# Peptides against a protein of PDB entry 7C96: the designs that were tried, part 101

Target 1, 73 residues: chain A of PDB entry 7C96
Amino acid sequence: PVIPDDFRCPISLELMKDPVIVSTGQTYERTCIEKWLQAGHGTCPKTQQTLTSTVLTPNYVLRSLIAQWCEAN

## One batch from the design tools (peptide; made by RFdiffusion4, then SolubleMPNN)

Design b2_p30_8_s1 (from b2_p30_8, 14 letters changed)
Fold by OpenDDE base, seed 5:
Structure b2_p30_8_s1 (fold): chain B 73 residues (1-73), chain A 30 residues (1-30)
Amino acid sequence: as target 1 above (73 residues)
Amino acid sequence: ASPGDTGLKGLTEEDIEELLKKYEEALEKL
């Protein structure tokens, strides 16, 4: 089945398992964005905006939607 | 959510900057 674009990580392009939101409002797979930050980057990969915070917030709503999709497909 | 694909797999910010630098240098040679 075709994975909805909103369910794919902008970095890995794969279905997100642990989606997290950055300060710019964009969502990424946790492991992907953590590696990006650990490499010394302080910008949002997709928007190139400077991150006002490096705190990663779990996107529970999206996680739930993805889980529902996986169960149906 | 994150609408659309970015295509950053396998790339770092430094990689992108280096690529842009190469393009700039190539244009200067033309």
Scores: peptide ipSAE 0.030, ipTM 0.495, DockQ to the pose 0.078
Fold by OpenDDE base, seed 1:
Structure b2_p30_8_s1 (fold): chain B 73 residues (1-73), chain A 30 residues (1-30)
Amino acid sequence: as target 1 above (73 residues)
Amino acid sequence: ASPGDTGLKGLTEEDIEELLKKYEEALEKL
């Protein structure tokens, strides 16, 4: 089945397993955004906005939605 | 498609990992 765009990491384009929210409100796969940040980037990959924080917040709602989708598909 | 998609959608996970590796190496040289 076609994976909903909102369920795909903007970086890897894969179904997210551990989605996290950055300060800009965008969600990424944790490992992907961590690599981006560790590479010295301080911007949001998708929006190019400067991150006001490098804190990554788990997107529990999206994680749940993805899990539900996976069960149904 | 949402704004900003074009920049990243053109790359595979492998491509991105390679880019990140290059950036890391560049930072180490600074």
Scores: peptide ipSAE 0.030, ipTM 0.537, DockQ to the pose 0.114
Fold by OpenDDE base, seed 3:
Order: structure tokens, then sequence, then C-alpha cells
Structure b2_p30_8_s1 (fold): chain B 73 residues (1-73), chain A 30 residues (1-30)
């Protein structure tokens, strides 16, 4: 089945396993965004906005939705 | 919103290759 775009990481384009939210409100796979930040970037990959914080917040809601989708498909 | 590949530019070549490999594997399942 086709994976919903909102369930894919904007960086890896893969189904997110550990989605995290950045300060801009965008969600990425944890591993991907961590590598982006470690590479010296301080912006949101998708929006190019400067991150006001480097804190990554787990997106529990999305994680749950993805899990439900995976069970149904 | 649809995901884009702009973020890949900030990753190492090795990281990009790994991501592409995973993408290909995912496509095989479709």
Amino acid sequence: as target 1 above (73 residues)
Amino acid sequence: ASPGDTGLKGLTEEDIEELLKKYEEALEKL
C-alpha cells in the first residue's frame, strides 16, 4: 500500500519510526534531523527557517498514527 | 505537505547512499 506523505520523513522519504518535532513545527525522523544538526546546520531542512531551539520533541501522536496505519496495512 | 530531498544536501555522501539504499528496498515492497 501507498505510504501517506505525512508519514514519511522529509529527509529520508521513508516511513518514520521515531518522529520528532523541531522548533518550526516540522517533523523528521530523529536520526535524520540529528545528522543534519551535527553537520553544522541550524535551520529547518524543509522550511529553511532558523531553529530557535535544537531541542527535538518526540511526536507521540504521529508515532501512534503511523503504528495504527502499519497494523492496518 | 509532500516531503522533499533538499535536506539530503546537508548529509554526508555515505549517509545519502544509505538513505537511497533504504528507499530502494522500500520501493521493492510496493
Scores: peptide ipSAE 0.025, ipTM 0.544, DockQ to the pose 0.058
Fold by OpenDDE base, seed 4:
Structure b2_p30_8_s1 (fold): chain B 73 residues (1-73), chain A 30 residues (1-30)
Amino acid sequence: as target 1 above (73 residues)
Amino acid sequence: ASPGDTGLKGLTEEDIEELLKKYEEALEKL
């Protein structure tokens, strides 16, 4: 079935396995956003907003929702 | 991905800025 847009990483366009929230509130796959940051970028890929922090917060709620969706589909 | 999304994988910050600019221009024509 079609993967909900909110479950896809804005960078990889794939189903997120380890979703993390950046300071702007956007969620990305951990590995994707880490590579972006390691490349020296300090902005949010999707919104172009400057990140006030490079801390990545696990999006446990989304992870759970994705797991539930995967179970049902 | 949302309709119209081309993905950000492999894009530089500059590439993304250019893409966003194009989107804005397209929206202005609507």
Scores: peptide ipSAE 0.044, ipTM 0.520, DockQ to the pose 0.066

Design b2_p30_8_s2 (from b2_p30_8, 13 letters changed)
Fold by OpenDDE base, seed 1:
Structure b2_p30_8_s2 (fold): chain B 73 residues (1-73), chain A 30 residues (1-30)
Amino acid sequence: as target 1 above (73 residues)
Amino acid sequence: ASPGDVGLKGLSKEDIEEIQKRYKEALEKL
């Protein structure tokens, strides 16, 4: 089935498995954004805003929504 | 994009291509 755009990582363009929120409020796949940060980048890939923190917060709400969608499809 | 947006919301085709390009170039330096 067609993956909803809301559930696709802006970087990988794939269904997110471990979505995390950066300081700008944007959500990415953990693996993708960690590689970005490890490469020395301190900006949000999607918005280009400077990150005020490199802390990644799990997006539990989105994870739940994705899980529900996967169960139904 | 507004804070709190998820996924590909608010992104044009050009925006997506630009993000992909930036990311690819960044990882090539690793």
Scores: peptide ipSAE 0.656, ipTM 0.888, DockQ to the pose 0.558
Fold by OpenDDE base, seed 5:
Structure b2_p30_8_s2 (fold): chain B 73 residues (1-73), chain A 30 residues (1-30)
Amino acid sequence: as target 1 above (73 residues)
Amino acid sequence: ASPGDVGLKGLSKEDIEEIQKRYKEALEKL
């Protein structure tokens, strides 16, 4: 079935399995954004804003919504 | 962009391509 755009990572373009929020409020797949940070980048891939922190916060709400969608589809 | 934005919402094809290019170039240096 067609994956909702809200559930797709801006980097991988795939359904997010471990969505995390960066300091700019944007959400990415954990693996993708960690590789970006490891490459020495301190900006948000989507917005190009400078990250005020490199802390990644799990997006539990989105994770739950994705899980519900997967169960129904 | 505003906090709480998720996924590909609001992104054009060009936006997505630019993100992909930027990401690819970054990883090539690893």
Scores: peptide ipSAE 0.655, ipTM 0.888, DockQ to the pose 0.572
Fold by OpenDDE base, seed 2:
Structure b2_p30_8_s2 (fold): chain B 73 residues (1-73), chain A 30 residues (1-30)
Amino acid sequence: as target 1 above (73 residues)
Amino acid sequence: ASPGDVGLKGLSKEDIEEIQKRYKEALEKL
């Protein structure tokens, strides 16, 4: 089935399994954004805005929506 | 972009390609 764009990571372009929110409010797959940060980059891949924090917050709402979609498809 | 945006919303094909390029270059330096 066609994966909704809302559920695809801006980096991997794949269905997010562990979506996390960065300081800019954008969501990415945890693994992807962690590698980005570990590489020494302090900007948001999608917006290019400087991150005010490197803390990653789990996007539970999106995680739930994705789970529901996966269950139905 | 507005806070809370998710996925590929608001991104053109060109935008996506640009993000991919930046990410690839970043990982190549590891």
Scores: peptide ipSAE 0.656, ipTM 0.888, DockQ to the pose 0.571
Fold by OpenDDE base, seed 3:
Order: sequence, then structure tokens, then C-alpha cells
Structure b2_p30_8_s2 (fold): chain B 73 residues (1-73), chain A 30 residues (1-30)
Amino acid sequence: as target 1 above (73 residues)
Amino acid sequence: ASPGDVGLKGLSKEDIEEIQKRYKEALEKL
């Protein structure tokens, strides 16, 4: 079935498996955003805002929603 | 995009293309 836009990473455009939240509140696939940070970038890919922290917080709510969707589809 | 948005919300096709371009260029340096 069609993957909801809400569940697709702004970088990979694929269904997120390990969604994490950056300091700006935006969510990305962990692997994607880590590579971005490792490349020396300190901004949010989606908003272009400067990150106040490089800490990545797991988005458990979204992860759960995605899991539920996958179970039903 | 507004903080708290998830996925592709608030993004136009052009926005997505720009993000992809930026990301690709960044990884070329790795």
C-alpha cells in the first residue's frame, strides 16, 4: 500500500525504521541524519535552522504509529 | 517547516528536491 507522507523520512523518502527527533523538533531516519551530522553539517535538513544540540531523541510515538500501520497493512 | 512536523508534511516537490540535492552534496565529501 501507499506509505503515508507522515511516515516517510524527509531525506530517504522511505518508511522510517528508527525515527529520531533533532533539536528543531523535526524527525528523520537515524542513519540519514547521523550521516548528515558526520559530514560536518549542524543544520536541520528540512528547516535549515541551526541545531542547538546534536543529540538525537528517539521518536517513540511515531515509531509506534508506524508499527501499527505496518501491522494493519 | 514548523517544528513538530513529521515526514514530508509542509514540503513541496521542489522543497524535497532541494533537500535531496543538499544531502547528496554533503555525502560526496565523505
Scores: peptide ipSAE 0.658, ipTM 0.889, DockQ to the pose 0.552

Design b2_p30_8_s3 (from b2_p30_8, 13 letters changed)
Fold by OpenDDE base, seed 4:
Structure b2_p30_8_s3 (fold): chain B 73 residues (1-73), chain A 30 residues (1-30)
Amino acid sequence: as target 1 above (73 residues)
Amino acid sequence: ASPGDTGLKGLTEEDIKAIQEQYEEALKKL
């Protein structure tokens, strides 16, 4: 089945398992964005905006939507 | 996702900037 673009991590391009929201409002796979930040980057990979915070907020809504999609497919 | 999305894994900030620039330039030609 075709994975909806919104369900794919901008970094890995894979279905997100643990989606998290960064300060810019973009969502990434937790592991991917953590590696990015740990590498010393302070910007949002997709928008290139400077992150105002390094806090990662779980995107529970998206996680639920992805789970529902996976159950149906 | 936006039309210009690409795989960012393993890329540096400079790489991403270059990709974004190329995308923007491509759009100008349309």
Scores: peptide ipSAE 0.031, ipTM 0.529, DockQ to the pose 0.068
Fold by OpenDDE base, seed 3:
Structure b2_p30_8_s3 (fold): chain B 73 residues (1-73), chain A 30 residues (1-30)
Amino acid sequence: as target 1 above (73 residues)
Amino acid sequence: ASPGDTGLKGLTEEDIKAIQEQYEEALKKL
C-alpha cells in the first residue's frame, strides 16, 4: 500500500520506526537525525533552523498512528 | 511521556532532494 507522507522520514523517505521530534517541532527517524547530528550539523534538515537543543523526544502519538496503519495494511 | 504531532510540515519534491543530497554527504563523514 501507499505509505502516507506524514509517516515517512523527511531524510530517508522510509516509513518511520522510531520517530523523534527535534526542537523545531519536526519529526525524523531517530537513526537518521542522529547521523545528521553526528556529522556535525546543528540545524533541522527540513527547516534549516538552528536547533536550540539536541534532545530528541520520541513522538509517541505518531508512533502509534504508524503502528495502527501497519496493522491495517 | 511527551505529546507528539501527527506529521510533517509541507515539503516540495525539490526540498526533499536537497535534504537527501545533504544527508548523503553527511554519511560520508561517518
Scores: peptide ipSAE 0.239, ipTM 0.731, DockQ to the pose 0.520; fails the geometry check
Fold by OpenDDE base, seed 1:
Structure b2_p30_8_s3 (fold): chain B 73 residues (1-73), chain A 30 residues (1-30)
Amino acid sequence: as target 1 above (73 residues)
Amino acid sequence: ASPGDTGLKGLTEEDIKAIQEQYEEALKKL
């Protein structure tokens, strides 16, 4: 089935397994954004906005939605 | 593909900025 765009990581373009929210409000796969940050980048890949924090907040709502979708499809 | 699906994997920050800039300009013309 077609994966909803909102369920795809902007970086990997794959279904997110561990979605996290960055300071700009965008959500990425944890491993992807961690690699981005580790590479020395301080901006949001999708919006290019400067990150006010490098803290990654788990997106539990999206995680749940993705899980439900996976169960149904 | 949704807006912003530029294939960020493997791209540098500069590459992404360039892509997004073009994307923004394209959107203005709609």
Scores: peptide ipSAE 0.049, ipTM 0.574, DockQ to the pose 0.067
Fold by OpenDDE base, seed 2:
Structure b2_p30_8_s3 (fold): chain B 73 residues (1-73), chain A 30 residues (1-30)
Amino acid sequence: as target 1 above (73 residues)
Amino acid sequence: ASPGDTGLKGLTEEDIKAIQEQYEEALKKL
C-alpha cells in the first residue's frame, strides 16, 4: 500500500516511527531532526525558519494515526 | 493531545531534494 505523505518524514521520506514537533510546528522523525540539530543547524528543515527552541515534542496524535495505518496495512 | 502536523505537506520534489541534500551535508560534519 501507498504510504500517506503526511506520515513520512520530510527528511528521510520514510514512515515516521517517532514523530516529533519542532518549535515551528513541523513534524519530523526524531532521529532525523536530532541529527540535524546536532550538526549545528538551528533552522527548521522544511520551512527554513529559525527555531525558537530545540525542544522536541512527541506528536502523539500522528504516532497514533500511523500506528493505526500500519495495523490496517 | 499534540498537534497532528503532516510532514511532506506543501513540499515540492525540489524542496524535498534540497532538504535531503542539506541534511546529508549536515551529517558529514558529524
Scores: peptide ipSAE 0.220, ipTM 0.737, DockQ to the pose 0.811

Design b2_p30_8_s4 (from b2_p30_8, 14 letters changed)
Fold by OpenDDE base, seed 4:
Structure b2_p30_8_s4 (fold): chain B 73 residues (1-73), chain A 30 residues (1-30)
Amino acid sequence: as target 1 above (73 residues)
Amino acid sequence: ASPGDVGLKGLSEEDIKAIQKLYEEALKKL
């Protein structure tokens, strides 16, 4: 089945397992965005906006939606 | 926009390379 675009990490393009939200509101796979930040980048890969914070917020809603989709497909 | 659509547009070459590296590493794990 075709994976919904919103369920895939903008970086890895894979179905997200641990989706996290950055300050810009975009969601990434935790490991991907952490590596990006650890490399010294201070912008959002997708939007190029400057991050106001490096705090990563778990996107539990999306995680649940992905789980539901996986169960149905 | 879909993943990978906007992300690689308008970025510096350095940023693009960094993202591509992350992508490649992710692929290796599959």
Scores: peptide ipSAE 0.174, ipTM 0.694, DockQ to the pose 0.128
Fold by OpenDDE base, seed 5:
Structure b2_p30_8_s4 (fold): chain B 73 residues (1-73), chain A 30 residues (1-30)
Amino acid sequence: as target 1 above (73 residues)
Amino acid sequence: ASPGDVGLKGLSEEDIKAIQKLYEEALKKL
């Protein structure tokens, strides 16, 4: 089935397994954004905004929604 | 589209290459 765009990581374009929210409010797959940050970048890939924090907050709501979608499809 | 969403077209060449690398690595895991 067609994966909803909101469930896809902006970087990998794949269904997110561990979605995390950055300071800009954008959500990415944890591994993808961690690699981006580890490479020395301090901006949001999607918005190019400077990150005010490197803290990654798990998006539990989205994780749950994705899980529910996977169950139904 | 959301406010501030520039996508790949708004990124520098260096940033694009970095993201492409991450994308390719992600594909290899599939």
Scores: peptide ipSAE 0.173, ipTM 0.692, DockQ to the pose 0.133
Fold by OpenDDE base, seed 3:
Structure b2_p30_8_s4 (fold): chain B 73 residues (1-73), chain A 30 residues (1-30)
Amino acid sequence: as target 1 above (73 residues)
Amino acid sequence: ASPGDVGLKGLSEEDIKAIQKLYEEALKKL
């Protein structure tokens, strides 16, 4: 079945397994955004806004929604 | 889409290359 766009990482374009929220409010797959930051980037890939923090917050709500979708499909 | 979403079109060449690399690496895990 077709994966909802909101469930796909903006970087990998794949179904997110460990979604995390950056300071801009955008959500990415943890491994993808970590590599982006480690490469020396200080902006949000999707919005190009400067990140005010490098803290990555787990998006448990989205994680749950994705899990429910995977279970049903 | 969300407010401020510019996609890859607004990114520098360097940023685009970085994202492409991450994408390719992600595909290897499938």
Scores: peptide ipSAE 0.178, ipTM 0.698, DockQ to the pose 0.131
Fold by OpenDDE base, seed 1:
Structure b2_p30_8_s4 (fold): chain B 73 residues (1-73), chain A 30 residues (1-30)
Amino acid sequence: as target 1 above (73 residues)
Amino acid sequence: ASPGDVGLKGLSEEDIKAIQKLYEEALKKL
């Protein structure tokens, strides 16, 4: 089935398993954004905005929605 | 906005390469 765009990581383009929110409000796969940050980047890959924080917040709502979608498909 | 279609437009070549590397590594895991 076709994966909804909102369920795919902007970096990996794959279905997110552990979605996290950055300070800009964008959501990425944890592994992808962590590698981006570890490489020394301080901007949001999607928006190019400077991150006001490097804290990654789990997107529990999206994680649940993805899980529900996976169960149905 | 769909994943990957806008994020790379305003980035430097260095940033683009970094993101592409992450993308390639992600594909290898599939």
Scores: peptide ipSAE 0.184, ipTM 0.704, DockQ to the pose 0.126

